Peptides against a protein of PDB entry 7Q4I. Designs and how they scored, part 33

Target 1, 281 residues: chain A of PDB entry 7Q4I
Amino acid sequence: HENSTIAERLYSEVRVLCWIMTNPSNHQKKARHVKRTWGKRCNKLIFMSSAKDDELDAVALPVGEGRNNLWGKTKEAYKYIYEHHINDADWFLKADDDTYTIVENMRYMLYPYSPETPVYFGCKFKPYVKQGYMSGGAGYVLSREAVRRFVVEALPNPKLCKSDNSGAEDVEIGKCLQNVNVLAGDSRDSNGRGRFFPFVPEHHLIPSHTDKKFWYWQYIFYKTDEGLDCCSDNAISFHYVSPNQMYVLDYLIYHLRPYGIINTPDALPNKLAVGELMPEI

## One batch from the design tools (peptide; made by RFdiffusion4, then SolubleMPNN)

Design b1_p11_1_s3 (from b1_p11_1, 6 letters changed)
Fold by OpenDDE base, seed 3:
Structure b1_p11_1_s3 (fold): chain B 281 residues (1-281), chain A 11 residues (1-11)
Amino acid sequence: as target 1 above (281 residues)
Amino acid sequence: DEFEEQSSLRP
């Protein structure tokens, strides 16, 4: 038996629409397993594809497939969300079909923020965009106002947002959002530990003799260490999670318990005013 | 590399 009262409260107060980037070839192989695991904990779950799938709840966007079309798919996904679902949630998460998300931890991070604040969160990278941009693979979450600004103000203006469907999806949305004054938030916890991760837990937790030349170390906006101190106790996402690993993570996070150890959650912070951010660490 | 991201492939 467990007490989920706070989680249930946050489920109602911090509504999250999750849209999953997928393609027809991955509907059964990957996307279905998102739906069967962490996707169940979203207030709304939509799979964005190029083909409709009623079993999956997949939407056929007017885009091609392949990595060169990811930016096009992201634009169409948010247009679709704005048109049909902008009032169904307060926050709008993009994730890949191999991203695993602990939605409760995301709600905890988002709780103090107004959805009318133009902000988005994720794993922040420093190249190409002055304020930074969020890793596509780690997933990123936009406030309702951020979605509005993206779709209504940025997308229609070629000077603010790339009209072509080519380019790195995460960089291009980052540029667009910066151009409409959507703030790239700091998703780190109070100890300065990250919450969104572009790799599996093993990669972050185990100090690898990774060459300092590894791109990730040049891309991270905030300095981070490997090992147990790498990751928040309230980590939100991991990428490159296989379908089987999604079920393992679901079991480990939500079912497996060490007998006699009880976690007491921290108190919720005060809510921020519209436009207000938590202090940077 | 197994751990590439779209933005990491940019020159």
Scores: peptide ipSAE 0.339, ipTM 0.883, DockQ to the pose 0.170
Fold by OpenDDE base, seed 2:
Structure b1_p11_1_s3 (fold): chain B 281 residues (1-281), chain A 11 residues (1-11)
Amino acid sequence: as target 1 above (281 residues)
Amino acid sequence: DEFEEQSSLRP
């Protein structure tokens, strides 16, 4: 009863390796639920940890645990990916173990881009980095060329990339990527709506009486509105999603159907040349 | 905190 032909095509043509930031204490509590929900839709799924877990497919990186080691873990994760998996995918997604991702929507966004284009996507923030950087929690996706530049050109050069493991993970990778001319892409849809979100759907969809002083409004690179217009119909990610909420989202997105409503997907855009980006909205 | 990112905590 379902036609998934286009999704299947994109699965083959837009290969995504998802690596999940986790720790040993969260293997069973959080990471396992990623594996059982949205993570199964990645072409390859790897959990980056400090301890190996064969059931989870977790890798033990040579890093310490704690918030202050996230940058170190990200560096080691991408080094590991470059060494072992750089040809296993075209795009490389970082997500947290409480991030939910609609991988099909990400493939749709990425389809026109060459993986040899030095670009990465996510929820773009404006501070600290001139071109912006991508929110760590919302998840961000690097092209294969972006990974290569990060690992081969940026990481070995302390002038381009912070050698210390301290600092905000998302800011530090953003600085490194900028310094090797990896472009911070625009992930918004044709209506100017965001696709990567650093909070749960409810927080974005429901206008909060949040003080206009809330940091998020000062950090967003592109103007965004709260409410129903906050989010693309093809949204890609949400953060702070509990394990239970992952199963709810999985059901709502992939199983629950309003009878008699059939969605026809938009036509795929033309593919871009290497180095070419979609026009900013 | 459901509303914190590491970069948002920077001075």
Scores: peptide ipSAE 0.342, ipTM 0.883, DockQ to the pose 0.141
Fold by OpenDDE base, seed 5:
Structure b1_p11_1_s3 (fold): chain B 281 residues (1-281), chain A 11 residues (1-11)
Amino acid sequence: as target 1 above (281 residues)
Amino acid sequence: DEFEEQSSLRP
């Protein structure tokens, strides 16, 4: 017998809308597998595409396809969310169609924060944006207030937000959010371990003889190492997860159990006031 | 490529 009382409470109190970046060629190949696995644990799940798909619940945004249009798609996705869904959730997660997310762990991280606090979380990178920006692949989550500021204050102003649809999606949204005073939060746990990851678990968990010149080590905002201490016990996301691996992860995380081992969850922290962040680690 | 990020490809 499983006791999910706390998870059910957080599902109600920390409502998450997940939007998935996809395209028509990936509806069947990738996106449907998100819907059949971790996406079902979102309070609302929407696939942002250039073509409508009623089986998938995909929205046709007025954008082109390809990497050079990802920024354009992100802008239109958040415009769509603001117009139709801003009150359907407290937090708004962007993920790719090959990102895997443990939504319960994200709710746990977000629990103390007010959705009226202008903040967003993810895997923080240090280049290009002074406060940092969140990795596109690892996924990032905006508060309701952050979405409002992005759509209402940033997007209409070419001085605050790039009007062209080209550029690195994650950098461009990071610039826009900084320009409207949305804070780039710290998603690390109390032990200083990360929760959002731009690669598969194997890459982070297994120490490799990776040259410190590898771009990731130059980009990561907080000092981190590979190995057992790389990742929080309450990790939230991994990227480059194949469709088959999504089902494997679902099985391992939600079904497979070592008999006789019971995890007791930590007590929830006190809620923060509007505008307040957790103390620095 | 499991090591690619759009922002990592910027000059």
Scores: peptide ipSAE 0.341, ipTM 0.884, DockQ to the pose 0.138; fails the geometry check
Fold by OpenDDE base, seed 4:
Structure b1_p11_1_s3 (fold): chain B 281 residues (1-281), chain A 11 residues (1-11)
Amino acid sequence: as target 1 above (281 residues)
Amino acid sequence: DEFEEQSSLRP
């Protein structure tokens, strides 16, 4: 028997709306598998597309498809969320249809923060944006206040937020959020280990998997190592997860258990005041 | 490259 009392508490206290970036060609191929795995653990799950799909619960946003339209889709997605769902959650996660997320670990990270604090979390990158920006692929989570500022303050102002739909989605939202004083939070655990990952676990866990010249090492905001110290025991997300791998991860994380090993969760930290952040490590 | 993020493609 599993004791989920703390997880259930956090499910209620740290409400997460997950929106999934997808397209009509991926509804059945990818998005459906998100819905059948980790997406079921969100308080609200919405698929943002260019076509409606009632089975998937996909929304048709007024945007084109393709990588060059991702920024446009992100803007429309958050506009849609703000209009229809801003009170349905405290936190708003963007993920791709090949991102896997351990939502309980995200709730644990978010627990001390007020949703009225203008903050967002993810895998922080250092280029282009002074405070950093969050990797699009790893997924990023905005507080309710961050969504409000993005939609109400940033998007309507071309000086604060790019009006056209071109550009790197993650960079552009990062610029917009910085311009409205939404803080790029530190998602690392108390040991300084990352929680949001732009690649599959194998790429982070295996030392020397990538060349030292690989762009990722130049982009990461916080210094990280490969191997067992790469990743928090409370890791939140991985990217480039195939549909099959989603089911594997779901099984490994939520079903497969080593007999005789009992995990005791750490105590929850104290809640922070509005506008207060945890100290950076 | 399968592991290129959109932001990594910028010069």
Scores: peptide ipSAE 0.331, ipTM 0.880, DockQ to the pose 0.161

Design b1_p11_1_s4 (from b1_p11_1, 7 letters changed)
Fold by OpenDDE base, seed 1:
Structure b1_p11_1_s4 (fold): chain B 281 residues (1-281), chain A 11 residues (1-11)
Amino acid sequence: as target 1 above (281 residues)
Amino acid sequence: DEFEKQSSLRP
């Protein structure tokens, strides 16, 4: 037996459209496993590809395939969302087809914010963009207003947003969003622990897994530690999750229970006014 | 590579 009353409330009040970055070669290998696991907990789930797939619900964007086209695909994906789906959700998550997301934890983080606030969240990196940018692999979520500003104000202006399809997609969208005053939010919980992660849980949880010279430690915007203190109890995403591991995580998070232990959720915070952010810690 | 910096660096 379970009580999902608060999760159901947040499902209705914090509507999330998830779009998945994929390609035709990964429809069966990766994307379908997203659909069969965490993707089913989104209010709307769309796969952004170069070929249509009715079984997957994949959209054929007018872009080529390959890593050099990821920025182009991101631009076209958000254009498509703005044209067809801007009122279907309050928040718009980008994830890769090897990203795993606990959508309920994302709704919890987003609950106090207005979707009319120009803000986006993810794993914040410090290089290239003054306010920081969100890691592409960890996934990042835009408010409805952020999507509007990106598509309507940034994309049409080559001075604000790169017109070419080349470049690192997460850096480029970060530049564009900064140029239209979309704020890079703080995704950390009240204890200062991260929620969006660009690697698998093992890489974050195990101390000394990486050398201190590893690029990640130079890129992370907020100071973080390894071990159990690395990650919020309400963590949202992990990257480089294999299709098999998606099912494992789904089982561990939603089915496996230590008998006799019951978690009581914290009270929801007060809602913020439009334009108001939680203070950074 | 499991430790690529950005999505654009992935194969």
Scores: peptide ipSAE 0.040, ipTM 0.778, DockQ to the pose 0.159
Fold by OpenDDE base, seed 2:
Structure b1_p11_1_s4 (fold): chain B 281 residues (1-281), chain A 11 residues (1-11)
Amino acid sequence: as target 1 above (281 residues)
Amino acid sequence: DEFEKQSSLRP
């Protein structure tokens, strides 16, 4: 009853390796649920940890645990990917073990771009990095060329990339990527709505009486609104999603259907040349 | 916490 032809095509043409930031204490509590929900829709799924777990497909990176080691873990994760998996995918997504991702929507966004274009996407923040950087929690996706530049050109040069393992991982990778001319792309849809979100859907969809002084409004690179217009119909990610919420989202997005409503997908855009970006909205 | 900064931005 369902026609998934276009999704299947994109699965083959826009290959995504998803690596999940986790730790041994979260293998069963969080990471397992990623594997059982949205992670199964990645072309390849790897959990980056400090301990190996064959059931989870977790890799033990040579890093310590704790919030202060996230940058170190990110560096080692991409080094590992470059060494073992750089040709296994076209795009490389970092997500947390409480991030939910609609991989089909990400493939749709990425379709026109060449993986040889030095670009990465996510929820763009404006501080610290001139071109902006992508929120760690919302998840961010690097092209194959971006990974290559990060690992080969940026990481070995302390002038381009912080050698210490301390610091905010998303800011630090943003600095490194900028320094090797990896572009911080615009992930918004044609209506100017965001696709990567650093909070749960409810937080974005429901106008909160949150103070305009809330840090998020000071950090967002592009103007965004709360409410129904906050989010693309083809949204890609949400953060702070509990394990239970992952299953709920999986059901709502992939199983629950309003009878008699059939969605026709928009036509795929033309592919861009290497180095070409979609016009900013 | 839905209102907290991302883990990377937290002290």
Scores: peptide ipSAE 0.038, ipTM 0.772, DockQ to the pose 0.167
Fold by OpenDDE base, seed 4:
Structure b1_p11_1_s4 (fold): chain B 281 residues (1-281), chain A 11 residues (1-11)
Amino acid sequence: as target 1 above (281 residues)
Amino acid sequence: DEFEKQSSLRP
């Protein structure tokens, strides 16, 4: 038997709308498995596609498919959210259909922040954007105010936000958000360990003789190491998670238990005022 | 390589 009292509290107090980037060819192959695993723990789950799917709860956005249209889809997705769902949640997560998310850990990270604070979180990268931007694959979460600023202030202004649909989706939204003073938050835990990860757990956990020239090491905003210190005990997301791996992770995280080990959650931090951020580590 | 498919690597 589990005690989920704190998780239930956070489910109510830190409402998360998750929108999943997908396409019609992946509705059954990938998106369905998100819905059957971690997506069920979102307060609201929407699949953003180019075709409607009532079984999946997929929305047909007015965009083309293909990797070059991801930025266009992101813009339309947030426009759709703002128009239809801005009050359905406090925080708005973008994830790919091969991203796995531990939503409870995200709520824990977000708890102290006001949704009226213009902030977003994810795996922060340092190139192209002065304050950094969040990796698209790792998923990123915007406050309600961040969504408002993005849709209402940034998108209509071509000087603030790229009007065409080309470019790297995560970079472009990062530029737009910076231009409307949405802050790129620090998602690391109190030990300085990351929570959002652009790769599968194995890639982060296993020390490899990865070439130091690997792009990831040049892109990460905060210094991180591989191995035991790579990842927070309260990690939030991993990318390139196959459909099968989603079920494995779901089992390992929520069902498999070592007998006789009891976890005691840390105390919740104090809530921050509007506009206030936790100090960076 | 799967790990080179990050959106941030696209022009």
Scores: peptide ipSAE 0.037, ipTM 0.766, DockQ to the pose 0.167; fails the geometry check
Fold by OpenDDE base, seed 5:
Structure b1_p11_1_s4 (fold): chain B 281 residues (1-281), chain A 11 residues (1-11)
Amino acid sequence: as target 1 above (281 residues)
Amino acid sequence: DEFEKQSSLRP
């Protein structure tokens, strides 16, 4: 018998809308597998595309397809969310159609924060943006206030937010958010371990997978290493997860159990005031 | 491919 009382409480108190970046060619190949796995644990799940799909719950945004339009799609996605769904959740997660997310772990991280605090979380990178920006592939989550500031204050102003639809999606939103004083939060756990990851678990857990000249080590904002200490026990996301691997991860995380081992969850921290962040590690 | 969707490495 499973006790999910705390998870159910957090599902109610830390409401998450997940929007998935996809395209019509990937509705069946990738996106539907998100819906059938981790996406069902979001309070609301929306697929942002260029074509409507009622089976998938995909929205047709007024954008073109291709990598050169990812920034345009992100802008339109958040405009759509603000117009239709801003009160349906407290937090708003962007993920790709090959990102896997443990939503319960994200709720745990977000629990102490007010959704009225202008903050967002993810895998923080250091180039291009002074406070850092969050990796697009690892997924990033905005507070309700962050979404409001992005859509209402940043997007309408070409000096604050790039009007062209081209560019690196994650960098551009990072610039816009910084310009409206949305804080790039620290998503690490109390042991200093990361929670959002831009690669599959294998690439982070296995030491010496890459040399120190690999771009990732130059981009990561916080010092980190490979191996078991790379990743929080409460990790939130991984990228480049194939459709088949999503089902494997669902089985391993939510079904497979070593008999006789019971995990006791840590106590929830105290809630923070509006505008307050967790102390630095 | 580790670079397939890495937007930060693209112009």
Scores: peptide ipSAE 0.035, ipTM 0.761, DockQ to the pose 0.165

Design b1_p11_2_s1 (from b1_p11_2, 8 letters changed)
Fold by OpenDDE base, seed 3:
Structure b1_p11_2_s1 (fold): chain B 281 residues (1-281), chain A 11 residues (1-11)
Amino acid sequence: as target 1 above (281 residues)
Amino acid sequence: EEEYQGYLPYD
């Protein structure tokens, strides 16, 4: 009844390892619901925690819990990935245990790029990092080369990458990646609409949901609008998605269909050479 | 353990 041929092709050609930032208290409350929904569409799914959980497939990283350890956890997570899983995927997504991701849309965005291109994508913010950095909550995806540069070149050098575990996780990785010439890509679609979102769909779709002085409008790297024009038809991620909302989104995106409306996907773009990016809009 | 809420620069 459904033709998934293109999605299946991309599943094979654009392999994504998803690692989920979580903690022991959220294994059952949040993380397991990621595993039961969008996480099952990753080529590989790993939960990065401070405690092992065999049911969840959680890894105990050598870090403490709490906001002050998020940067430490991210460093250890990518070290773990590089050591054990660098060849298991082409792209490596970080997401929170309350991030929802449409993996097929991410594969579509990533398809033209070489995993040997030092690039990463997400919701780009402009402060603190010259080229910008990707919002931690919206999730961000590194190419295989980006992971290599991060782990092998940046992390061992305290001049390139913060050695302690404190600081804003997303800002710190952004600094590190910039210092090893990993490019902060543009994840917007051809119409200039965003794909990675640091809030739930409702917050982006409803005009004037927040005050114009809200920090988000000062942080976004690219000019964006609210309402239906806020978001790509091929949006990739949303943040602050509750466990219940994950199941709702799964139903709405993958099961609910308006009878008589047929969606025809756009043709895949040509693949880019190593080091080449899509032109800026 | 404290519940992780992601990074928020401001409320």
Scores: peptide ipSAE 0.037, ipTM 0.723, DockQ to the pose 0.135
Fold by OpenDDE base, seed 1:
Structure b1_p11_2_s1 (fold): chain B 281 residues (1-281), chain A 11 residues (1-11)
Amino acid sequence: as target 1 above (281 residues)
Amino acid sequence: EEEYQGYLPYD
């Protein structure tokens, strides 16, 4: 009943390693549910923690837990990936253990790009970093070349990348990546709709859900609307998704269908050369 | 659970 030929092609041609930011207290509470839902659609799934868990495939990074260690954990996670997994994928997604990701939609967005292009994608914010940076909660995805530049060129140089483990994780990686000429890509679709979201769908879909004084509206790099036009039909991620909501989303996206409605996917775009980006919207 | 450091305005 289902034709997944294009999705299967993209699974092979746009390989994604997903690493999940978690901690030992959340292995069973949150991370396990990522593994049982959207995480199973990654080509490789790794949970980055401070304790090993063989059932979860969790890695014990040499970092402490807590808010002040998140930047440290991100640095160690990418070091681990570069050392052990750099050839296991073309793209490397960071997500939280309460982020939900539609991996097929991410592959669609990434398809035209070369993994050797120094670029990363996510929900772009404008403060602190000139080219912008990607929201940590919405998740962000680095090309293989971006990971190489981050680990090999940026991390060893305190002038390019903060050596201290303190600071906002997403801002700090954004600074480091900018300093090694990794481009902050535009993840919006052809209609200018966003794909990575730092909140649950409800918060983006409901008009006037938040006051326009809410920090988010000052942080977004690209102007966006509320309501049904907030989000791409090929949206990629949402944050603050509870374990129960992950199963609901899995059902709604992959199982529940309105009878008699058939979606025909758009044609794949042409592949870009190394270093080339999609044109601005 | 502690909020992720970069998800809110940077202090």
Scores: peptide ipSAE 0.038, ipTM 0.744, DockQ to the pose 0.148
Fold by OpenDDE base, seed 5:
Structure b1_p11_2_s1 (fold): chain B 281 residues (1-281), chain A 11 residues (1-11)
Amino acid sequence: as target 1 above (281 residues)
Amino acid sequence: EEEYQGYLPYD
């Protein structure tokens, strides 16, 4: 028997809307597997596409498909969320249809923060944007206030946001958010370990898996290592997760247990005031 | 339609 009392409390107090970047060709191949695994643990789950799918709960955004339109799709997705769903959640997660997310761990990270604080979290990269930006593939989560500022203040102003639909969507939203004073938060745990990851667990957990010249090591905002110390015990996301691996991860994380080992959760931190961030480590 | 593959700075 399982005791989920704290998780149930956080489900109610830290409400998360998850929107999934997808396309019509991936509705059956990828997106439906998100819905059948980790996506069911979001308070609200929406698939952002170019075609409507009532079985999937996919929305047809007025955008074209292809990598050159990802920024356009991101802009329209957040416009749609702001218009229809801004009060349905406190936090708004973007993920790809091959991203896996442990939503309970995200709620734990977000618990002390006010959703009225202009902040967003993810895997922070250092190039192109002074304060950094969050990797698109790892997924990133905006506060309600961050969404408001993005849609109402940034998007209508070509000086603050790129009007063209081309470009790297994660860099472009990072530029826009910085221009409206949305803070790029630190998602690391108390031990300095990351929580959002742009690759599968194997790529981070195995030492020397990648060459030191690999672009990732030049892009990461916070210094990190490979191996077991790469990742928080409360990690939130991984990218390039196949549909089959989503079901494997669901089994391993939520069902498989080592008999006789009981984990006691840490106490919840004190809540922060509006505009306040956790202290730097 | 083109399949979404995410965004990488370098291929």
Scores: peptide ipSAE 0.036, ipTM 0.725, DockQ to the pose 0.132
Fold by OpenDDE base, seed 2:
Structure b1_p11_2_s1 (fold): chain B 281 residues (1-281), chain A 11 residues (1-11)
Amino acid sequence: as target 1 above (281 residues)
Amino acid sequence: EEEYQGYLPYD
């Protein structure tokens, strides 16, 4: 009953490696639920941990655990990817073990871009980094060239990239990427609606969920609204998604159908040249 | 070992 021809095409043409930030205590509690839901739609799925887990497909990185060591884990994760998997995909998504991602929507956003363009996408925040940086929790996706620049050009240079393993993971990678001219892309759709979200859908969809003093409104790079217009019809990610809610989202997005309503996908945009970005909206 | 729940400046 379902026609997935375009999605299958994009699966082949826009290859995504997803790496999941996790730890040994969360292998069973959280990470395995990513693997059993949205993670299965990645072209390659790797869990980055401090302990190996053959059931999960987790890699033991030479780092400690804890929130203050996430930057160290991110550096080692991308080093591992560059060494072992740089040709396994065109785009490289970082997500947390409580991030939910609609990979098909990400492929749609990425389709026009060359993976040789030094660019990355996510939920853009404005503090600390001039061009902005992408929220760690919402997940962010690097082009193959962005990964190359990060690992080969940025990481070895302490003037470009923080050598210590402490610090805000998303801010630090944002600084490093800016310093090697990786562009912080605009992930909004043609209507100006966001695609990557640092909270659960409820927090974005419900008007007046937070007051104007909430830090998020001071951090968001682009103007955004609450309610149904908060989010693209082709939204990509949400954060703080519990293991149970991952299965709920999988059901709602991929199984539940309103009978008699047929969605026809928009035509794919033209491919961009290397270094070219989509026009400003 | 600390449980990681993702990173944001404020929850």
Scores: peptide ipSAE 0.035, ipTM 0.720, DockQ to the pose 0.198

